# Designs tried in a protein design run: peptides against a protein of PDB entry 2ODG. Part 9

Target 1, 89 residues: chain A of PDB entry 2ODG
Amino acid sequence: MTTSQKHRDFVAEPMGEKPVGSLAGIGEVLGKKLEERGFDKAYVVLGQFLVLKKDEDLFREWLKDTCGANAKQSRDCFGCLREWCDAFL

## One batch from the design tools (peptide; made by RFdiffusion4, then SolubleMPNN)

Design b1_p9_7_s2 (from b1_p9_7, 4 letters changed)
Fold by OpenDDE base, seed 1:
Structure b1_p9_7_s2 (fold): chain B 89 residues (1-89), chain A 9 residues (1-9)
Amino acid sequence: as target 1 above (89 residues)
Amino acid sequence: MKVEPTTVY
């Protein structure tokens, strides 16, 4: 699958303090819902991703249940975090 | 309002 420029921008550099909305698949609507649950920074979602042992099904299900992400949004977000981790962890 | 995230396992 091809990636978006948003994905490429995210995986190209250290995450730092990037907001949750910087994650591929996470737009303003999903970002706001994640922030309301305390996931304001991308690294907080990264933490959840890592606690779930980078499991795609578990993470995507969590994301769906937490903010209502659809299949494409959760796939894009998972892929973004997976590839960032491959580069920087 | 501060919201602390809940980690789901």
Scores: peptide ipSAE 0.086, ipTM 0.713, DockQ to the pose 0.066
Fold by OpenDDE base, seed 2:
Structure b1_p9_7_s2 (fold): chain B 89 residues (1-89), chain A 9 residues (1-9)
Amino acid sequence: as target 1 above (89 residues)
Amino acid sequence: MKVEPTTVY
């Protein structure tokens, strides 16, 4: 699979205080919905990813239910967090 | 008012 530049930029460095919209697959629409649910920072979504034990199906289902992410958006977001964790966790 | 995230298991 080919990744986006957004994905590459995210996984290349510590995420720090990056907003939720910096995650691959999370655009303006999904970002606003996540922020309305209290997920304003990328690290808050990382937290959800980790308590779901990095399970792809559970995380992608959660993301769909929480902000309406489609299959590509949830796949991109999951892959972004997985690769970041592989590098830094 | 700050909206707190709810973690779903």
Scores: peptide ipSAE 0.081, ipTM 0.708, DockQ to the pose 0.065
Fold by OpenDDE base, seed 4:
Structure b1_p9_7_s2 (fold): chain B 89 residues (1-89), chain A 9 residues (1-9)
Amino acid sequence: as target 1 above (89 residues)
Amino acid sequence: MKVEPTTVY
């Protein structure tokens, strides 16, 4: 499996105050929908990822239901958060 | 107005 440059840029450094749109798989359309639901920062989505105990199926289903992410987008976003946590959490 | 995120399980 290959990763995008966006993924590599995100997992390489502390998350800080990065917007939700900085997550791999989250473009302008999905980012706007997430922001409308209160998920404006990447760390808020990280919070959801963690309370779901890093479960891939649960997280990807949540992302799909929340912002309409397709299979690739949810997979990219999950992988981005998983690898960031492996490095920094 | 701030929209508060709600955790979903």
Scores: peptide ipSAE 0.087, ipTM 0.708, DockQ to the pose 0.065
Fold by OpenDDE base, seed 3:
Structure b1_p9_7_s2 (fold): chain B 89 residues (1-89), chain A 9 residues (1-9)
Amino acid sequence: as target 1 above (89 residues)
Amino acid sequence: MKVEPTTVY
């Protein structure tokens, strides 16, 4: 499976203060919904990813329930965080 | 108003 340039840009460097919309799979619509729930920074979503012990099914279900992400969006977001963690965590 | 992130376990 191939990755997007957005994914590659995210996993290539420290996350810092990047907005939630920088995550692969998270566009403007999902980003706004996440921000409304307090997930304004990518690192806040990373936090959720980590407390769910990096479990794919749990994280993707959470993302779906929180912002309405579809299967592709949740898969892209999960993969983005997984690979970032592999590189920097 | 402040929006507090809610972590779901």
Scores: peptide ipSAE 0.083, ipTM 0.705, DockQ to the pose 0.066

Design b1_p9_7_s3 (from b1_p9_7, 6 letters changed)
Fold by OpenDDE base, seed 2:
Structure b1_p9_7_s3 (fold): chain B 89 residues (1-89), chain A 9 residues (1-9)
Amino acid sequence: as target 1 above (89 residues)
Amino acid sequence: MKKKVTTVY
């Protein structure tokens, strides 16, 4: 599958204090909903990804339930975190 | 399997 520039920009460097909206698949709408639930930084969503043991189905379902992400958005976000972890974790 | 949600403070 092809990736977005947003994905490539995220996976290429340490996460640091990047906002949740920096994650691929997370735009303005989903970002605000995540922030309202306390997920304001990308590393907080990374934490959720890790406590779900990097399980794709669990994470994508969680993201859908938490912010209303559709299938593409949840796929993009999962792939973004998976590839970042492969490089840096 | 149930989802484990990170607690937010």
Scores: peptide ipSAE 0.066, ipTM 0.723, DockQ to the pose 0.057
Fold by OpenDDE base, seed 5:
Structure b1_p9_7_s3 (fold): chain B 89 residues (1-89), chain A 9 residues (1-9)
Amino acid sequence: as target 1 above (89 residues)
Amino acid sequence: MKKKVTTVY
């Protein structure tokens, strides 16, 4: 798979208090929409990812429904969280 | 049903 530098930067270290916009696939537009829905930190989206049991289809559908993410954006975000979890959980 | 972590009012 091909990843972005943003992805690599995110998965390289503990996410701490990073804003939601630090997630791969989440730009300015989606970040603002997520923040408006209460998903202001990357760890809140991580929480959603985990309560959905890391299910790709469920998570990507949720992200689409929540902020209007397209297929690439949701794929990038999912992959970012999956690989972060593989490294740090 | 989908799950949700948080709700902001």
Scores: peptide ipSAE 0.070, ipTM 0.712, DockQ to the pose 0.072
Fold by OpenDDE base, seed 3:
Structure b1_p9_7_s3 (fold): chain B 89 residues (1-89), chain A 9 residues (1-9)
Amino acid sequence: as target 1 above (89 residues)
Amino acid sequence: MKKKVTTVY
């Protein structure tokens, strides 16, 4: 399994105020849906990832239910947050 | 599952 450049760009540096759309797997469509639900920053989605105790199945199910992410999108987003946490948390 | 964005202890 390979990662995208978007994934690598995200995990390489502190998250700061990056928008939700900077997360791997989150494009314009999913980003807008997440923003409508109050998840405007990547760190808000990180928060959800953490309250779900970094559980892959729970997080991916949540993402699917919240914004309609497909399997690849949810996998990419999960992997992005997991690797960011491994580096910075 | 509960889709809470915060945890109440």
Scores: peptide ipSAE 0.057, ipTM 0.685, DockQ to the pose 0.041
Fold by OpenDDE base, seed 1:
Structure b1_p9_7_s3 (fold): chain B 89 residues (1-89), chain A 9 residues (1-9)
Amino acid sequence: as target 1 above (89 residues)
Amino acid sequence: MKKKVTTVY
């Protein structure tokens, strides 16, 4: 399956202090909503991903409930974090 | 059972 350039840019390097909006699937609208909930950095969302034990259904449900992500947005975000973890964790 | 969701304030 095809990934976005945004996905590839994110998974290619350590995430450091990257903002939440750097995550694939997280645009301006979702990013603002996540920031309002305290998820301002990509690593905070990574933390949630890890707390949920990398479970796709749980993470995607959480993202939907937290910021209103649709199926594609949540899938893109999940895939982004999964591949980043495969490379760096 | 659902896994615990992180709470941020």
Scores: peptide ipSAE 0.064, ipTM 0.721, DockQ to the pose 0.054

Design b1_p9_7_s4 (from b1_p9_7, 4 letters changed)
Fold by OpenDDE base, seed 5:
Structure b1_p9_7_s4 (fold): chain B 89 residues (1-89), chain A 9 residues (1-9)
Amino acid sequence: as target 1 above (89 residues)
Amino acid sequence: MKVKPTTVY
Protein backbone atom coordinates (compact mmCIF):
# COMPACT_ATOMS: atom_id res chain seq x y z
CA MET B 1 0.00 0.00 0.00
CA THR B 2 0.98 3.63 -0.41
CA THR B 3 2.17 5.49 2.68
CA SER B 4 2.01 9.16 3.55
CA GLN B 5 4.94 11.48 4.02
CA LYS B 6 3.88 11.74 7.66
CA HIS B 7 4.28 7.98 7.96
CA ARG B 8 7.69 8.05 6.30
CA ASP B 9 8.87 10.89 8.51
CA PHE B 10 7.82 9.02 11.63
CA VAL B 11 9.35 5.64 10.79
CA ALA B 12 12.65 7.15 9.64
CA GLU B 13 14.02 8.16 13.05
CA PRO B 14 13.87 7.42 16.79
CA MET B 15 10.55 8.31 18.36
CA GLY B 16 11.88 10.18 21.36
CA GLU B 17 9.43 12.64 22.83
CA LYS B 18 7.36 13.11 19.69
CA PRO B 19 3.78 14.14 20.41
CA VAL B 20 0.95 11.72 19.75
CA GLY B 21 -0.05 13.84 16.78
CA SER B 22 3.13 12.81 14.98
CA LEU B 23 1.67 9.35 14.39
CA ALA B 24 0.27 8.70 10.95
CA GLY B 25 -3.51 8.68 11.04
CA ILE B 26 -3.61 10.89 14.14
CA GLY B 27 -4.68 14.42 13.26
CA GLU B 28 -5.57 17.33 15.49
CA VAL B 29 -8.99 15.97 16.46
CA LEU B 30 -7.83 12.48 17.40
CA GLY B 31 -4.66 13.85 18.96
CA LYS B 32 -6.62 16.05 21.34
CA LYS B 33 -8.88 13.17 22.33
CA LEU B 34 -5.88 10.93 22.97
CA GLU B 35 -4.20 13.65 25.01
CA GLU B 36 -7.35 14.04 27.11
CA ARG B 37 -7.05 10.34 27.94
CA GLY B 38 -3.40 10.72 28.93
CA PHE B 39 -1.90 9.56 25.65
CA ASP B 40 0.04 12.73 24.97
CA LYS B 41 3.21 11.19 23.52
CA ALA B 42 3.63 8.79 20.64
CA TYR B 43 5.57 6.46 22.95
CA VAL B 44 2.54 6.06 25.22
CA VAL B 45 0.52 4.81 22.26
CA LEU B 46 3.51 2.63 21.36
CA GLY B 47 3.25 1.20 24.87
CA GLN B 48 -0.35 0.22 24.30
CA PHE B 49 0.59 -1.25 20.93
CA LEU B 50 3.24 -3.41 22.62
CA VAL B 51 1.02 -4.46 25.55
CA LEU B 52 -1.45 -5.69 22.96
CA LYS B 53 1.42 -7.73 21.49
CA LYS B 54 1.29 -5.81 18.23
CA ASP B 55 -2.08 -7.37 17.40
CA GLU B 56 -3.68 -5.34 14.64
CA ASP B 57 -7.30 -6.06 15.45
CA LEU B 58 -6.89 -5.43 19.17
CA PHE B 59 -4.94 -2.23 18.66
CA ARG B 60 -7.22 -0.79 16.03
CA GLU B 61 -10.27 -1.62 18.13
CA TRP B 62 -8.64 0.07 21.11
CA LEU B 63 -7.83 3.17 19.09
CA LYS B 64 -11.37 3.36 17.76
CA ASP B 65 -12.83 2.97 21.24
CA THR B 66 -10.42 5.45 22.80
CA CYS B 67 -10.52 8.36 20.37
CA GLY B 68 -13.05 7.48 17.68
CA ALA B 69 -10.54 6.68 14.97
CA ASN B 70 -12.06 5.43 11.74
CA ALA B 71 -10.77 2.44 9.78
CA LYS B 72 -8.26 4.42 7.73
CA GLN B 73 -6.95 6.38 10.71
CA SER B 74 -6.48 3.24 12.81
CA ARG B 75 -4.87 1.41 9.89
CA ASP B 76 -2.46 4.27 9.26
CA CYS B 77 -1.57 4.50 12.94
CA PHE B 78 -1.08 0.75 13.27
CA GLY B 79 1.08 0.61 10.16
CA CYS B 80 3.15 3.52 11.40
CA LEU B 81 3.91 1.83 14.72
CA ARG B 82 4.49 -1.58 13.14
CA GLU B 83 7.03 -0.25 10.69
CA TRP B 84 8.73 1.88 13.33
CA CYS B 85 9.10 -1.21 15.51
CA ASP B 86 10.42 -3.25 12.60
CA ALA B 87 13.11 -0.63 12.09
CA PHE B 88 14.07 0.16 15.67
CA LEU B 89 13.22 -2.79 17.92
CA MET A 1 -5.28 -5.63 29.06
CA LYS A 2 -5.43 -1.93 28.25
CA VAL A 3 -3.13 0.86 29.41
CA LYS A 4 -4.76 3.92 30.96
CA PRO A 5 -2.10 6.47 31.87
CA THR A 6 -2.57 9.27 34.36
CA THR A 7 -2.01 12.80 33.14
CA VAL A 8 0.28 14.83 35.38
CA TYR A 9 -0.01 18.62 35.54
Scores: peptide ipSAE 0.082, ipTM 0.719, DockQ to the pose 0.105
Fold by OpenDDE base, seed 4:
Structure b1_p9_7_s4 (fold): chain B 89 residues (1-89), chain A 9 residues (1-9)
Amino acid sequence: as target 1 above (89 residues)
Amino acid sequence: MKVKPTTVY
């Protein structure tokens, strides 16, 4: 699958304090909605990803239900976290 | 304002 530069920038280095909007697939609109639900940092979304045992269907459904992410946005976000974990977790 | 994240198990 092809990836965005945003994806590559995220997976290439430690996550640190990066805002939720740094995740691939998460733009300004989705980022604001996630922040309103308490997901202000990328690592908080990572936590949810891990609680769901890295399950793609569960995570993408959660993201859709939480912030209204469409299929592409949830796919991009999932792939971003999966590849980051493969490198750093 | 502090907003607590809501996680799903």
Scores: peptide ipSAE 0.097, ipTM 0.714, DockQ to the pose 0.065
Fold by OpenDDE base, seed 3:
Structure b1_p9_7_s4 (fold): chain B 89 residues (1-89), chain A 9 residues (1-9)
Amino acid sequence: as target 1 above (89 residues)
Amino acid sequence: MKVKPTTVY
């Protein structure tokens, strides 16, 4: 499976204060919905990812329930966080 | 108003 440039840009460097919209699979629509729920920074979503013990099914279900992410969006976001963690955590 | 994150534990 191939990755997007957005994915590669995210996993290539420390997350810092990057906005939630920097995550692969999270566009403007999903980003705004996440921000409305208090997930304004990518690291807040990372926190949720870690609390769910990096479980793909749990995280993708959470993302779907939280912002309405479809299968591709949740898969892209999960993969983005997984690979970032592999590199930096 | 302050938005509170909803985290699942």
Scores: peptide ipSAE 0.080, ipTM 0.687, DockQ to the pose 0.066
Fold by OpenDDE base, seed 2:
Structure b1_p9_7_s4 (fold): chain B 89 residues (1-89), chain A 9 residues (1-9)
Amino acid sequence: as target 1 above (89 residues)
Amino acid sequence: MKVKPTTVY
């Protein structure tokens, strides 16, 4: 699978205080919905990813239910967090 | 008022 530059930029460095919108697959629409639910930082979504034990199906379902992410958006976001964790966790 | 995230296990 080919990744976006947004994905590559995210997985290349510690995420620190990056906003939720910096995650691959999370644009302005999904970002605002996540922020309204209290997920304002990328690390808060990382927390949910880890609580779900990095399970792809559970995480992607959660993301869909929480902000209306489609299949590509949830796949991109999951892949972004998975690869970041592989590098830094 | 700050919205708190809801984490689902």
Scores: peptide ipSAE 0.092, ipTM 0.704, DockQ to the pose 0.066

Design b1_p9_8_s1 (from b1_p9_8 with K1M N9L)
Fold by OpenDDE base, seed 3:
Structure b1_p9_8_s1 (fold): chain B 89 residues (1-89), chain A 9 residues (1-9)
Amino acid sequence: as target 1 above (89 residues)
Amino acid sequence: MSYPEAPKL
């Protein structure tokens, strides 16, 4: 499938201290909700992704439950983290 | 700052 420039920018380099809003699928609305739950950095969401053992269904369900992400947003976010991990983990 | 909500396992 076609990826966004935001996705490509994220997966191209170490994520470091990038804010949660740098993740593909996470806009300003979802980002604020995640930040309110303590997920202010992309690496905190990465942590959740990893404790869920990179499981797509579990992660996308969590994201939906946590910030109200729709199917596209959760798919984009999952794909972003999956491909980042494939490159750098 | 407050700790984030515990991960859903």
Scores: peptide ipSAE 0.059, ipTM 0.668, DockQ to the pose 0.096
Fold by OpenDDE base, seed 2:
Structure b1_p9_8_s1 (fold): chain B 89 residues (1-89), chain A 9 residues (1-9)
Amino acid sequence: as target 1 above (89 residues)
Amino acid sequence: MSYPEAPKL
């Protein structure tokens, strides 16, 4: 599977205060919906990812239910967080 | 599928 440059840029370094929109698969539309639900920073979504014990099905369904992410968007976002955690957690 | 509620802020 191929990844985007956005994905590679995110997983390459500590995420710090990066906005939620910096996550792969999260564009302006999904980012605004996540921000409206209190997920303004990438690390808040990371928190949800960890609370769900890094489970792909649970996280991707949560993301779909929360912001309307489609299958590709949820896969990209999950993969982004998984690979970041593999490198830095 | 059921999942835990997100933490309350």
Scores: peptide ipSAE 0.053, ipTM 0.678, DockQ to the pose 0.461
Fold by OpenDDE base, seed 5:
Structure b1_p9_8_s1 (fold): chain B 89 residues (1-89), chain A 9 residues (1-9)
Amino acid sequence: as target 1 above (89 residues)
Amino acid sequence: MSYPEAPKL
């Protein structure tokens, strides 16, 4: 499947202090909801991704339950973190 | 500033 430029921009470099909204699949609406839960930085979501042992189903379910992400949004976000980890973790 | 929710297994 194809990826967005947003995905490519995220996976191409260290995550640093990038806001949660920098994650593929996370727009303004989902980003705000995540921020309200304390997930203001992409690395906090990465933390949850890692605690869930990079499991796709668990992470995508968590994201849906946490911010209301739909299937595409959760897929895009999962893929973004998976590929970032493959490159940098 | 509020704390984030704890990571969950």
Scores: peptide ipSAE 0.051, ipTM 0.671, DockQ to the pose 0.116
Fold by OpenDDE base, seed 1:
Structure b1_p9_8_s1 (fold): chain B 89 residues (1-89), chain A 9 residues (1-9)
Amino acid sequence: as target 1 above (89 residues)
Amino acid sequence: MSYPEAPKL
């Protein structure tokens, strides 16, 4: 399985103040829904990812329940955060 | 599946 350029751009550098929409799998539609729930920055979603102890099933289920992410979107988002953490956490 | 509630913002 190959990754997107969006994924590679995200995992290549510190997260900083990047918006939630910079996460792989999170497009305009999901980004707006996440922002409405208070998840405006990627690091807020990272916080949720870490609270869930990096568990894939828990995180992907949360993302689906929170913003309606489909299987690919939740997979891409999970993989993005997992690989970022492997590099920088 | 059950998961912890997100931290309060």
Scores: peptide ipSAE 0.062, ipTM 0.686, DockQ to the pose 0.469

Design b1_p9_8_s2 (from b1_p9_8, 3 letters changed)
Fold by OpenDDE base, seed 3:
Structure b1_p9_8_s2 (fold): chain B 89 residues (1-89), chain A 9 residues (1-9)
Amino acid sequence: as target 1 above (89 residues)
Amino acid sequence: MSYPEAPRL
């Protein structure tokens, strides 16, 4: 699969205080829903990703249940966090 | 502020 520029921009540098909407697959709609649940920063979603032990199925299911992400959105978000962790964790 | 739900482990 190919990645988006949004994905590449995210995985290229430490995420710092980037908003949740900076994650690949997370647009304005999903971002607002995540923010309403307290996931306002990308690093909060990273935290969820990590406590789920980087498990793709668990994370994507969580994302779907939490904000209504579809298969592509959850796949993009998972891939974004996976590759960020490979580079910086 | 509201806090995130606990992770589903």
Scores: peptide ipSAE 0.085, ipTM 0.697, DockQ to the pose 0.138
Fold by OpenDDE base, seed 4:
Structure b1_p9_8_s2 (fold): chain B 89 residues (1-89), chain A 9 residues (1-9)
Amino acid sequence: as target 1 above (89 residues)
Amino acid sequence: MSYPEAPRL
């Protein structure tokens, strides 16, 4: 699948302290909602991704329920974290 | 469906 530059920028390097909005599929609107729920850093969302055992359906449903992500946004976010983990975890 | 979620701080 084709990816965005935002995706490529995220998966290319260690995550560090990147804000939640650095995740592919997470714009300003979704980012603010995630922050309100305590997910202010990308690594906090990574944590959720990992406790869900990297399961796509579970994670994408969680993201939808948590911040209202649509199918594309949740797909992009999932793919971003999956590929980051493949490279660095 | 139900799913585990990281604890809120």
Scores: peptide ipSAE 0.134, ipTM 0.754, DockQ to the pose 0.609
Fold by OpenDDE base, seed 1:
Structure b1_p9_8_s2 (fold): chain B 89 residues (1-89), chain A 9 residues (1-9)
Amino acid sequence: as target 1 above (89 residues)
Amino acid sequence: MSYPEAPRL
C-alpha cells in the first residue's frame, strides 16, 4: 500500500497549529463534524489518539462514532497520526 | 463500546 501526498505532508513536519482538516482521511465533511465536537485542531485529535493508547481499533471506532468516518478515512487518519508520532513523539 | 475520551471544552 502507498500513502497520499496529504499524509506525507502531515508526517514530515511538526504539527503546530494545523487544522483538523490537515489530517489524512479528514476532508471537509468530516472536518466540520469534528470541529462541531470540539476537535478543531489536529493536535486535539492527536490528544484523543494518545489517551486511547494509540490503539488502532479504539481510535478508528471513536472516529467513526464521532464524525461518521468510513473504513478508509479512519485507516488513513490513524496511519497519519501513528507515523507522525513515530517521527516526533 | 465505551472508551476513554479527551476532555470536552
Scores: peptide ipSAE 0.144, ipTM 0.763, DockQ to the pose 0.638
Fold by OpenDDE base, seed 5:
Structure b1_p9_8_s2 (fold): chain B 89 residues (1-89), chain A 9 residues (1-9)
Amino acid sequence: as target 1 above (89 residues)
Amino acid sequence: MSYPEAPRL
């Protein structure tokens, strides 16, 4: 499928201290909700992604339940993290 | 300071 420029920008370089809003699929609304739950950095969401063993269904369900992400948003976020990990882990 | 909720499995 086609990816966004936001996705490509994220997967192209080390994550560092990028805010949670840098993740594909995470806009201002979802970003604020994630930050309210303590997920202020992209790497914190990466941590959740990893402890869920990169499982798509578990992660996308978690994201939905945590910040109200819809199917596209959770798919975009999952794909963003998956491809970042494929490149840098 | 707020902490992220524990991971759910």
Scores: peptide ipSAE 0.079, ipTM 0.696, DockQ to the pose 0.136

Design b1_p9_8_s3 (from b1_p9_8, 4 letters changed)
Fold by OpenDDE base, seed 5:
Structure b1_p9_8_s3 (fold): chain B 89 residues (1-89), chain A 9 residues (1-9)
Amino acid sequence: as target 1 above (89 residues)
Amino acid sequence: MSFPEAPTL
């Protein structure tokens, strides 16, 4: 499947202090909900992704339960973190 | 399934 420009922009460079909303699949609505739960930076979500051992089903279920992400949003977010890790971790 | 909350600083 093709990716968004937002995805490509995220995976192309170090994550640094990027806000959670920089993750593909995470818009303003989901970003606010994640921030309310303490996931204010993309690297905090990365931490959860790593704690879940990069498991797609677990991560996507977590994202759905945490912020109400739909299937596409959770897929896009997972793919974004997977490809970032493949490049930089 | 239950998941951990954001880490404590």
Scores: peptide ipSAE 0.080, ipTM 0.710, DockQ to the pose 0.464
Fold by OpenDDE base, seed 4:
Structure b1_p9_8_s3 (fold): chain B 89 residues (1-89), chain A 9 residues (1-9)
Amino acid sequence: as target 1 above (89 residues)
Amino acid sequence: MSFPEAPTL
């Protein structure tokens, strides 16, 4: 599938201290909801992604339940983390 | 399915 520039910017370099809103599919609305639940940095969401063993269905369901992400938003976020891990993990 | 929550400070 095609990716956004936001996705490409995220997967191109180490994650560091990037905010949760830097993840593809996570805009200001979803980012704020994630921050309110303690997921303020992208690496905290990465942690959840890894705890869920990189399972797409589990992660996307979690994201939906946690911040109300729709199918596209959860797909974009999952793909962003998957490809980052493929490059750097 | 239940999910873990990020800890609060």
Scores: peptide ipSAE 0.089, ipTM 0.715, DockQ to the pose 0.445
Fold by OpenDDE base, seed 2:
Structure b1_p9_8_s3 (fold): chain B 89 residues (1-89), chain A 9 residues (1-9)
Amino acid sequence: as target 1 above (89 residues)
Amino acid sequence: MSFPEAPTL
C-alpha cells in the first residue's frame, strides 16, 4: 500500500510535542475524541502502542473502541507508529 | 488538572 504525505511527514523526524492529530489516520473528529480521553499528544498514543507490545490487532481494536476509528484509520495510525518506532526507537 | 485514561491491555 502507498502512504500519505501526512504519514511520511510524521515518520521522517522525532515526534517531540506533536499533537495527536499529527498521526496518520487521525483527523479532526478522531483527534477530538482522543483529546477528550487525555490523549492530546502523539507520544501518549505511542505509550499505549508500546504497552500493547506493538500488537496490531490489539492496538487497532483499542483505537476503534476509544475514538471510533474505522479500519483504514486504525491501519494508517498503526502503520505510522510502527514505522516511526522502526526509525527512532 | 485531569489525567488521561490509563494505557491498558
Scores: peptide ipSAE 0.060, ipTM 0.690, DockQ to the pose 0.114
Fold by OpenDDE base, seed 3:
Structure b1_p9_8_s3 (fold): chain B 89 residues (1-89), chain A 9 residues (1-9)
Amino acid sequence: as target 1 above (89 residues)
Amino acid sequence: MSFPEAPTL
């Protein structure tokens, strides 16, 4: 499977203070919904990803329930965080 | 299932 440039840009460097919308699969609509729920930074979503022990099914279900992400959006977001963690954690 | 909310400020 191919990745987006957005994915590659995210996994290439420390995430620092990047907004939640910098995550692959998270566009303007999903980003605003996540921000409204307190997930304003990418590292807050990373925190949830880690609390869920990097479990794909749990994380993708959480993302769907939290912001209405579809299957592709949740897959892209999960893959983005997984590969970032593989590089920097 | 239920998930925790992000902390509120």
Scores: peptide ipSAE 0.084, ipTM 0.709, DockQ to the pose 0.468

Design b1_p9_8_s4 (from b1_p9_8, 5 letters changed)
Fold by OpenDDE base, seed 2:
Structure b1_p9_8_s4 (fold): chain B 89 residues (1-89), chain A 9 residues (1-9)
Amino acid sequence: as target 1 above (89 residues)
Amino acid sequence: MEYPEAETL
């Protein structure tokens, strides 16, 4: 699979204070829903990713249940966090 | 489904 430039930009550097919308697969619609649920920063979603033990199925289902992400959006978001963790965690 | 979350969330 080919990654997006958004994915590449995210995984290339420490995430710092990047907003949740910086995550691949998370656009304006999903970002607003995540923010309403308390996930305003990318690192907060990273926290949930880690609480779920980096489990793809659990994380992607959580993301779907939390913000309505479709299969591609949840795949992109999971892959983004996985590759960031592989590089920096 | 219920999911575990950080206590601060």
Scores: peptide ipSAE 0.227, ipTM 0.811, DockQ to the pose 0.602
Fold by OpenDDE base, seed 3:
Structure b1_p9_8_s4 (fold): chain B 89 residues (1-89), chain A 9 residues (1-9)
Amino acid sequence: as target 1 above (89 residues)
Amino acid sequence: MEYPEAETL
C-alpha cells in the first residue's frame, strides 16, 4: 500500500512536540475533535496507541469512537504510529 | 465500547 508524503514526513524524524494534526489520516476536522478530548499533541495519541498495546483493531476502533475517523483515516493513523515506533521506540 | 485510555490534563 502506498503511503502519503504526510506519513513519510512523520515517520522520518523524532515526534517531538508535533501537533496531533501531523499524524497521517488526521486532518483539521479530526484534529479539532481530538484536541477537544485532550489529545492535542501527536505524542498524546502515541500514548493511547501504547496503552492499547499497539493493537490495530483496538486502536482503530478507539479512534473511530473518539473522533469519528473512517476506515482510511484510522488505517493511515495506525500505520503512521506503527512505523514511527518501529523506527524510534 | 469502553477502552483503557491514558489520562489527559
Scores: peptide ipSAE 0.224, ipTM 0.824, DockQ to the pose 0.780
Fold by OpenDDE base, seed 1:
Structure b1_p9_8_s4 (fold): chain B 89 residues (1-89), chain A 9 residues (1-9)
Amino acid sequence: as target 1 above (89 residues)
Amino acid sequence: MEYPEAETL
Protein backbone atom coordinates (compact mmCIF):
# COMPACT_ATOMS: atom_id res chain seq x y z
CA MET B 1 0.00 0.00 0.00
CA THR B 2 1.04 3.56 -0.67
CA THR B 3 2.60 5.41 2.25
CA SER B 4 2.59 9.09 3.05
CA GLN B 5 5.57 11.38 3.03
CA LYS B 6 5.10 11.69 6.78
CA HIS B 7 5.55 7.93 7.05
CA ARG B 8 8.64 7.97 4.86
CA ASP B 9 10.17 10.83 6.83
CA PHE B 10 9.66 8.94 10.08
CA VAL B 11 11.07 5.59 8.99
CA ALA B 12 14.07 7.11 7.23
CA GLU B 13 16.07 8.02 10.32
CA PRO B 14 16.54 7.28 14.03
CA MET B 15 13.58 8.34 16.11
CA GLY B 16 15.48 10.39 18.65
CA GLU B 17 13.31 12.88 20.51
CA LYS B 18 10.63 13.20 17.84
CA PRO B 19 7.27 14.20 19.30
CA VAL B 20 4.34 11.81 19.25
CA GLY B 21 2.81 13.90 16.48
CA SER B 22 5.57 12.89 14.09
CA LEU B 23 4.08 9.39 13.83
CA ALA B 24 2.10 8.72 10.69
CA GLY B 25 -1.62 8.79 11.41
CA ILE B 26 -1.15 10.99 14.48
CA GLY B 27 -2.23 14.56 13.83
CA GLU B 28 -2.64 17.45 16.21
CA VAL B 29 -5.91 16.16 17.69
CA LEU B 30 -4.69 12.65 18.45
CA GLY B 31 -1.27 13.93 19.43
CA LYS B 32 -2.70 16.19 22.13
CA LYS B 33 -4.79 13.35 23.52
CA LEU B 34 -1.77 11.07 23.62
CA GLU B 35 0.31 13.75 25.32
CA GLU B 36 -2.37 14.18 27.98
CA ARG B 37 -2.02 10.46 28.69
CA GLY B 38 1.75 10.75 29.08
CA PHE B 39 2.75 9.81 25.54
CA ASP B 40 4.59 12.97 24.56
CA LYS B 41 7.38 11.38 22.52
CA ALA B 42 7.19 8.91 19.66
CA TYR B 43 9.53 6.61 21.59
CA VAL B 44 6.97 6.33 24.41
CA VAL B 45 4.43 5.01 21.90
CA LEU B 46 7.17 2.75 20.54
CA GLY B 47 7.52 1.39 24.07
CA GLN B 48 3.83 0.53 24.16
CA PHE B 49 4.10 -1.01 20.70
CA LEU B 50 6.88 -3.27 22.00
CA VAL B 51 5.08 -4.11 25.26
CA LEU B 52 2.23 -5.34 23.06
CA LYS B 53 4.79 -7.50 21.22
CA LYS B 54 4.21 -5.66 17.94
CA ASP B 55 0.74 -7.18 17.65
CA GLU B 56 -1.24 -5.16 15.13
CA ASP B 57 -4.71 -5.82 16.47
CA LEU B 58 -3.73 -5.15 20.08
CA PHE B 59 -1.82 -2.00 19.25
CA ARG B 60 -4.47 -0.56 16.97
CA GLU B 61 -7.20 -1.25 19.51
CA TRP B 62 -5.07 0.28 22.26
CA LEU B 63 -4.54 3.37 20.14
CA LYS B 64 -8.26 3.65 19.44
CA ASP B 65 -9.09 3.28 23.13
CA THR B 66 -6.39 5.72 24.20
CA CYS B 67 -6.89 8.62 21.81
CA GLY B 68 -9.85 7.80 19.57
CA ALA B 69 -7.86 6.91 16.47
CA ASN B 70 -9.92 5.66 13.54
CA ALA B 71 -9.02 2.65 11.43
CA LYS B 72 -6.84 4.53 8.97
CA GLN B 73 -5.03 6.50 11.67
CA SER B 74 -4.26 3.38 13.69
CA ARG B 75 -3.17 1.50 10.57
CA ASP B 76 -0.86 4.32 9.54
CA CYS B 77 0.62 4.59 13.02
CA PHE B 78 1.16 0.85 13.32
CA GLY B 79 2.76 0.62 9.90
CA CYS B 80 5.03 3.52 10.71
CA LEU B 81 6.33 1.88 13.89
CA ARG B 82 6.60 -1.56 12.29
CA GLU B 83 8.72 -0.32 9.44
CA TRP B 84 10.85 1.84 11.71
CA CYS B 85 11.56 -1.20 13.87
CA ASP B 86 12.40 -3.31 10.83
CA ALA B 87 15.00 -0.74 9.86
CA PHE B 88 16.50 0.22 13.22
CA LEU B 89 15.60 -2.19 15.99
CA MET A 1 -10.21 -3.67 27.32
CA GLU A 2 -7.15 -3.16 29.46
CA TYR A 3 -3.70 -3.65 28.01
CA PRO A 4 -0.28 -3.92 29.57
CA GLU A 5 1.31 -0.51 29.66
CA ALA A 6 4.81 0.49 30.63
CA GLU A 7 5.08 2.49 33.83
CA THR A 8 5.75 6.16 33.25
CA LEU A 9 7.10 8.95 35.43
Scores: peptide ipSAE 0.231, ipTM 0.818, DockQ to the pose 0.685
Fold by OpenDDE base, seed 4:
Structure b1_p9_8_s4 (fold): chain B 89 residues (1-89), chain A 9 residues (1-9)
Amino acid sequence: as target 1 above (89 residues)
Amino acid sequence: MEYPEAETL
């Protein structure tokens, strides 16, 4: 399995105030939907990831239910947050 | 399915 440059850019540094669209797997369409639901920053999605205790199945299903993410998008987003946490949490 | 969320969300 390979990662995208977007993934690598995200996991390489502190999250700070990065917008939700900076997450791997979250493009403009999904980003707008997440923002409409109150998830405007990547750290807000991180919060939900942690509330779900980093459970992959729960998070990916949540993301699907919340913004309509497909399997690849939810996988990429989960992996992005998992590896960020491994590096910085 | 219902998911837990932070109180601020």
Scores: peptide ipSAE 0.230, ipTM 0.813, DockQ to the pose 0.596

